# Peptides against a protein of PDB entry 3S8F, part 174

Target 1, 157 residues: chain A of PDB entry 3S8F
Amino acid sequence: VLTLFVAVPSLMTAFTVAASLEFAGRLRGGRGLFGWIRALPWDNPAFVAPVLGLLGFIPGGAGGIVNASFTLDYVVHNTAWVPGHFHLQVASLVTLTAMGSLYWLLPNLTGKPISDAQRRLGLAVVWLWFLGMMIMAVGLHWAGLLNVPRRAYIAQV
Target 2, 166 residues: chain B of PDB entry 3S8F
Amino acid sequence: DEHKAHKAILAYEKGWLAFSLAMLFVFIALIAYTLATHTAGVIPAGKLERVDPTTVRQEGPWADPAQAVVQTGPNQYTVYVLAFAFGYQPNPIEVPQGAEIVFKITSPDVIHGFHVEGTNINVEVLPGEVSTVRYTFKRPGEYRIICNQYCGLGHQNMFGTIVVKE

## One batch from the design tools (peptide; made by RFdiffusion4, then SolubleMPNN)

Design b2_p19_6_s3 (from b2_p19_6, 14 letters changed)
Fold by OpenDDE base, seed 5:
Structure b2_p19_6_s3 (fold): chain B 157 residues (1-157), chain C 166 residues (1-166), chain A 19 residues (1-19)
Amino acid sequence: as target 1 above (157 residues)
Amino acid sequence: as target 2 above (166 residues)
Amino acid sequence: SLLMDTILEEFLTVYALHL
């Protein structure tokens, strides 16, 4: 119950951000149902990182609701599912948001814009991070469903 | 102008909020479906039962591992298990195939896990509480008990065995 | 029954929060 109470404002925030992104994308010339997505500044790591974080947060958030379910939690509790969940939440959303914030913060603090090379490197970093996190998260969730225990180096499967 | 911009933003927000609400219901539906289709074999939690962890080794049903397996009825057994740093008692736990086994698990020291491989038995064991798990082993053989809650330096080696006899 | 109660509680919680 309490988890759901916390989940609601978080979801509202997430979808509010999505609304803002749609608006921004449309202002940038995007049209149609999905055209606004393409119009977003995907060349900016300060943008890409937190957005990727949000994308990773979607399954993580859904998993949070699952974990909050009494009966479903019985299935996944203390299995590899749990690490999969919080890695999506912390190592994806929080970490990518932090990474993205640096690409905004540092230029502003130093008064110097990032170079094009730094920008490209930043994009590579955040995309690779996201990819790695997704692979790990999917693997952990899958392992959890196969009853691989958490906090154990050995399992039947 | 500013008014038009605000109005536009609000329109998108309303749309996404509606979508959010819809997705919430979808998630609930999925949870409900999962629960409805995957409830078979789920071990219900027992009633809260308390025990004194400081005396559990000295008196009561957990005190003697030789008496840990108690036949309570035809093809029904209760097994009193201690999870401790760093192992399980009794070890091995010997039970008959096809019998209904009620595990009563507690800890004299710290929190441990009780995860039986090849089964859906997976509970945390808290000092002062008795975890109750009911299970029927259909296949004979050895089932490893794994501690999946960090309990100290020997956690990684904390294993037990359930031997199911034909 | 417990399962259904749990589902119902979760549903009502989410539903109530969005009303």
Scores: peptide ipSAE 0.005, ipTM 0.731, DockQ to the pose 0.042
Fold by OpenDDE base, seed 4:
Structure b2_p19_6_s3 (fold): chain B 157 residues (1-157), chain C 166 residues (1-166), chain A 19 residues (1-19)
Amino acid sequence: as target 1 above (157 residues)
Amino acid sequence: as target 2 above (166 residues)
Amino acid sequence: SLLMDTILEEFLTVYALHL
């Protein structure tokens, strides 16, 4: 029961980030309930990558509730579910955030802006990465629910 | 300007709080549905029991594999299992079909896993602690035990067998 | 079932924490 209190700060962080995104979108001319989303700078990989990371983090966070529950964790612990979870958290959010950070940092450090070709390539990379991670994560979670063990080369299914 | 921005963000946080809570419940519901449809349920955790890993091989209920299966009542057994680098003892574990089996699992060396294929038995085995799992095998046959916690170079080859007899 | 009861308990806990 008390373990779930840890979820509160994480949710608060999510609220703050989401609110900041909405504010930014509205400043960029977005209107309505969802129009602000379209107004965000989706042409910038430095923006897109972290946002995609955040999107992957949402189901990962939900999985965190399961993993943190000592009773529910009994079902999924040391199954493929666990790798599915931390790949969403680390290989999605952290990795994509790092990728996005580089798209901002390197131009600033070198003093040279990225070319349009590099920008387009960057967008393709982060979107493809996200897609691949989602496929992998769904597969791992599904396998975990089917009781495929973690750290084993064999399974019944 | 900064104050205006902060006020706006704060206002949006209220909406996102509600939305996030709603989504949280949706995800919990989806997880619940998925677990209910794809799993056989959970086994309640037993009481924490401690044992000395340095002597568990020499004395006590885990010391003799031939006496590892103990009948505790009508159609009730306790099985004292030792997970070690790199195997299980006893191996095979022989139990009757339809009997209520209480597994008492511990380790003399490092942390291992105890994952029984075809069942919901899946626990970590810690030296100095006894993992307790209760299960009834409804179908006769062989059930493979897999170590799903990395325990060393031989981890991938660490298997056991439960033989359920009619 | 035990699973459903556990899920319900966790759900109620989350509910109690946030509402």
Scores: peptide ipSAE 0.013, ipTM 0.754, DockQ to the pose 0.055
Fold by OpenDDE base, seed 3:
Structure b2_p19_6_s3 (fold): chain B 157 residues (1-157), chain C 166 residues (1-166), chain A 19 residues (1-19)
Amino acid sequence: as target 1 above (157 residues)
Amino acid sequence: as target 2 above (166 residues)
Amino acid sequence: SLLMDTILEEFLTVYALHL
């Protein structure tokens, strides 16, 4: 119970970010319950990357609560579940945020926007990265639930 | 208008915060459900037992692998296991089918893992502490012990075997 | 074992494609 209370500030932060996204989407002309999502700048890899990171962070955050739970951690500790959690938190959110930051930073530093080809390539990179991370993460979490050990190259399963 | 934008942001934040609170309760409920339905057999933390890692190989119940398996009752055994760089002793660990086995596991050197394939036995082994795991093998055969905690250059090859006899 | 192989394959695929 106490562990879950620790998650409250993080949840507040996460949903504040979501509120900011909704506001931004509505400012861009989005209407309705979901129309604001479509209105967001999905053609900009500097935007798409961190947003995809946030999406990956949702299940990762849930996993964090699981890992912090005494009883549930017994089930998942030192199994493939843990690397799955890491890849969602670090290799997804952190990495994609860094990638997104780069897509903003370099054009800003050079004073020139990225070319259309670079933009399209950037979009491809971040979407493929996200897709790959999600596939791997699902596999790792699944393996973890099947008690596949962490830090082992072989398993019974 | 900055003021207008600020008010709008606050409205959205309030909505999402309410949703956040609702999700918190959903998560609590899901955890409770998971614990109620899927935590059968979870081994609670027992009494902390300590041992001197510098002498555990020379004296005490871990010192002689030939005496590592101790019958404590008609269908109950205690097995004193050492996890070390890079292996387990005794190896193999021989126990009878259907008996209640209490594993007392410690390390003389560094932290190791004790993961038994085909079971829910999965504990870290810390020098100076004794890990206690209780398990009953229902099926005869060989069960591989895997070290799932990095312990050095030979970590990936650190295996043991539990042989369950009929 | 099959699951582990699948995980490794996915990991290598992601690594090869993105790193």
Scores: peptide ipSAE 0.025, ipTM 0.760, DockQ to the pose 0.031; fails the geometry check
Fold by OpenDDE base, seed 1:
Structure b2_p19_6_s3 (fold): chain B 157 residues (1-157), chain C 166 residues (1-166), chain A 19 residues (1-19)
Amino acid sequence: as target 1 above (157 residues)
Amino acid sequence: as target 2 above (166 residues)
Amino acid sequence: SLLMDTILEEFLTVYALHL
């Protein structure tokens, strides 16, 4: 159980980011419990991508706690659960953050802003990526709980 | 102005940090609840047992597949299983229905997996270590053993069979 | 890409087993 304290720094970081988002949203005119969310720049793929990555990282982080538990890991270890976990961590947060970074970096380096069409396309890309990742991740976690083995093409379920 | 902004940010951070700590305790509570309510299928881990992977094929209880199934008591058996590149021995493993089976699994070469379909048996097999799993097969039939740890070029074809006899 | 192939493979494998 003491092993779970390893999650504290990650939680602190994640929720500090959330605090920054709330502050930013309120600075942009958002009010109330959820109004600050709506006030965030959801029209900017450079913003949306890493935020979606963070959203995917949340259940992934919870899964990390499960994986770190010796007793619970016995249930999920070397099942499809594990790929589900790291797809949320790597293919969601890391990948979407990288995507978002490009939407900021390229305009900055070239000195040319992205066109409105490029912006809309970027939004579509990151949202579709996120949706696909969530569907796959849920499926993998579900399969893992059904004792589908990792690294095997055959399963009896 | 900057000081006020800093204070505001700090206030939000404190709030969210408090929430984070609360969530941590929720997770711990959920784990505790799960363990308290779902203990029937838990296989307790045994003590760490070591073997020499370089000699395990030549001497000891894993050396002869014909002697791998050992009756240790009334309706109790120990099965000495080798996971190797790329298969299991003995293969098939024959055990009686309803008997308490203690699997002693090790590897002479690299890390393998030992996943038995239709059961909760799923362990890593490390060279130099003995994995111990206790299980009672309630239903007769064939149970496939699957390697779920990458062990080389033939990993995908590494299967075994447990035959449970009436 | 390798990443996309992996994603597709995992997706299809998981859902094909349950369809």
Scores: peptide ipSAE 0.007, ipTM 0.765, DockQ to the pose 0.039

Design b2_p19_6_s4 (from b2_p19_6, 12 letters changed)
Fold by OpenDDE base, seed 2:
Structure b2_p19_6_s4 (fold): chain B 157 residues (1-157), chain C 166 residues (1-166), chain A 19 residues (1-19)
Amino acid sequence: as target 1 above (157 residues)
Amino acid sequence: as target 2 above (166 residues)
Amino acid sequence: SLLLETIENEFNLVYAKLL
């Protein structure tokens, strides 16, 4: 019930964020249906990280609906599906947002801008992190659907 | 300027709403397809039933593991299972192949899991509540019961066995 | 079939709540 209650304002927020990204991209010279995406600052890890987190949050949100459903929860509850969901929500969205925030905050706090090497390394970190999280999340969800239990070191399907 | 920006942002909301709903539909459809093709389906839950966890070991149908398997009809059995720290009783649970088995599972101590490998039986077991699961074993053999809810230091070794006889 | 029907019902329920 709580999940579904939060779902509406969360979706509204997500749409607003997406709209703001499109607007920002268009302000940066992007045109057309998808040109605004290319215009976004993909060279900045402080931007890329939270955006990737948001992308991971989309399927995670769908999974949240599944987990909160009385009938569907019987299939996925206490299986590897659940940690898969967590890794999308926490290890992807929250963590990547924190990473992005850090890439913005530290230079401002120290008064020292990050070097180009640090920037490039940061981009590599967040992209690799996202890739790894997506692979693991997909695997965990798949395993969960195959009835692999969570909190167990062995399983036979 | 800020007002103009806000107005401009609002202009894109309708499109993004439609796109987001479409993507949500796609994800749900993919999940539905996966569930339909990779799972055995959902087991219906029984009616809410309560027990006193402090006395369940001393009196009632869970008190004697030797009498835990009760034939309730032709090819129908009820099995009264206790999940406790750290194991299951009876252990093993012996049932015939092809019989309709109703598991009545409860706990005298903390929350446990009851996950039967090779089946779609997967329920939490709460002290004071009886979990009811209906299942028919079509294949003989041994089915391992796994606790998938952390219950203490011995959680990782908390196993049981269901033996299905021909 | 039952599973698919259940999923469809849940989907409809979600839409009814969200829209």
Scores: peptide ipSAE 0.015, ipTM 0.749, DockQ to the pose 0.056
Fold by OpenDDE base, seed 5:
Structure b2_p19_6_s4 (fold): chain B 157 residues (1-157), chain C 166 residues (1-166), chain A 19 residues (1-19)
Amino acid sequence: as target 1 above (157 residues)
Amino acid sequence: as target 2 above (166 residues)
Amino acid sequence: SLLLETIENEFNLVYAKLL
């Protein structure tokens, strides 16, 4: 009950951010149902990182609701599903947001903009991180559904 | 100009907010559906039962491993299992194939896990609390019990065995 | 397994709506 209650403001915040992104994309020339997405500044790691974090947070958030379900939790509790869930939340959203924040914060703190090479490297880092997290998360969730136990080095599946 | 921009932002916010609310209802509906069908493929838990972890080894149904398996009906058994650092008692647990088994599991020391491979039996075992799980083994053989809750230095080696006889 | 199949189906439906 508490988890679901907290989920409400979280969802509102998430979709408010999405609204802001859509507006920004349309201001940047994006048109149509999805054209605004392409118009967003995908060349900026400070933007890309937290957005990728948000994308990873979607299945993680859904998983949180599943974990909060009395009936569905019987299936996933203390399986590899759980590590998959919190890795999406912490290692994806929080970590990528932190990475993105650094790409904004450090230039401002030093008073020096990042070089083009640093920008490109940053993009590579956050995309590779996201890819790795998604592979791991999908694997863990899949394993969890196959009844692979959490906190055990062996499983019979 | 500023007012126009604000109105535009609000329009998008309203749209996404509506979508958010719709998704919320979808999730609630899914939860409601699962609650309505909770018996499908789910092992029902028993009522909350309390025991004294300091005396559970000395007296009561968990005290003697030789008497841990109790026949309660023609094809029904209750098994009193202790999860402790670092193993299970009794071990092995011997039960007949096709019988309804009620596991009564508790711990005398710390929190443990009780995960039976090849089954959907997966519960946490708390000192002072009795976990109740019902299951019928359809296939004979050996089923490994795994502790999936960290319980100390020997956690990784904490295993038990259920032997299902034909 | 029945429950798992149901869950997977429901998740697919939910995700399809999100996309």
Scores: peptide ipSAE 0.014, ipTM 0.744, DockQ to the pose 0.077
Fold by OpenDDE base, seed 1:
Structure b2_p19_6_s4 (fold): chain B 157 residues (1-157), chain C 166 residues (1-166), chain A 19 residues (1-19)
Amino acid sequence: as target 1 above (157 residues)
Amino acid sequence: as target 2 above (166 residues)
Amino acid sequence: SLLLETIENEFNLVYAKLL
């Protein structure tokens, strides 16, 4: 149980980011409990990508707590659960953040704004990536709970 | 104006941080609840047992696969299993149905996995350490042992079999 | 089917581990 305190800094960071999002949304005119979410710049792939990464990171972080629990880890260790976890962490948050960074960085470096077509394509890419990652992650976690072993091409399920 | 903005940001941060801490305690509580109410499937950790991986093949209970299955009591057996690159010994492991089996698993070379399909047996096997797993096979038949820890070029082909006899 | 039986068996294993 004491090991779970390792999660404190990560949670603090995550929810600080959430606080920043709420503040930004309210500055953009969003009101109410959820109105600030709608007010965020969802038309900008540089924004959408890392936010989607954060959303994927939430269940991944919860999974991290599970993995850090000695008792619960016995159930999930070296099963497909583990790849499901790190795909949320690396292939979702890190990768999407990198994608988002490029959508900001390249226009800034070149001095040329992205075209509307490029913007729309970027949005499609990050949303499809997120969707695919979520499907795969759910599948891997599910398989892991069904005792599908990690690093094996065969399983009894 | 800047001060006012910073104060506003701080207020949101404090709120979300409080929520964060609350969620942390919720997770801890859920784990505690799970442990308190659902212990049937939990195998308690045993004391760390050490062995010399350099001599485990030559001497001791793992040296002879023909003597790997030892009856320790009425309907109780200890099975000394080696996980090595790339297989298991003995192979097959033959045990009776309904008997309490204590697996003592170690490795002479590198880290391996010991995952038995159709069971809750799933442990890592470290050279120099003995993994102890207790299990009772209720159903006769063959149970495949799968290495679920990368152990080298032949990892994907590293399988074993447990045969449970009626 | 064998698949369904296997699924049921795995479900029972999961239940034994988690509950």
Scores: peptide ipSAE 0.017, ipTM 0.777, DockQ to the pose 0.062
Fold by OpenDDE base, seed 3:
Structure b2_p19_6_s4 (fold): chain B 157 residues (1-157), chain C 166 residues (1-166), chain A 19 residues (1-19)
Amino acid sequence: as target 1 above (157 residues)
Amino acid sequence: as target 2 above (166 residues)
Amino acid sequence: SLLLETIENEFNLVYAKLL
């Protein structure tokens, strides 16, 4: 029970970030329940990358709660489920945030904006990365639920 | 302007915070539902049993693989298994179909995994501790034991076999 | 199962070549 309460601060933080996104979207002219999402700068890889990371972090965070649960961890521990969780948390959120940071940092350091071609390439990289991570994560979680072992190249199923 | 922005942010934060709390309860409810509907196969933590990893190979129930399978009652057996770098002892483990098997697993060296394919048996094996798993094999055949905890250069080749006889 | 076996075989082959 106490273990689950540890998730409260992190959830508060996550939804505060979401609140910031809504505020930003509404400042950009977005209205309604979902209009603010469309108003966000989806043409900027420096923005898209960390946001996609956040999206990946949602199921990853849920998985974190599962992994921290005594009874549920018995089911998923040392199965492919765990690497699936890792790839959502590290290879998605952290990595995409790093990518986004880079897309902002380099232009800022050089004093020159990235070219349109570079921007489009950046968007492609970020979206493809996210797509790949989601496919792999789903596969790993699915395999984990089928009791495919972690750290093994062989499985019965 | 800053004040207006601050108020707006607070309003959004309050809304999302309320949502976050609601979702927290939803998650707890989902966990509770999962536990209520999927209770089969959950093995609770057993009594902590300790052994000396430095002597486990020389003395005690793990010392002789020929004596590893012990009948403790009618249709009930205890199997003393060593997970070591890089294999399992005894290998194969031979047990009767339909018998209740209590696996007592420990390690003389490093941490290993004990994952039995086709079953829900999946535990880590720590030197100095005895992992206890109870299982009844309903189907005869061979069940592969896989080490799912990295234990060294030969980790990937560390396999065992449980042979369930009719 | 078939898919996993295929992946297993491929991985095993590649791994054997790398070591």
Scores: peptide ipSAE 0.020, ipTM 0.770, DockQ to the pose 0.024

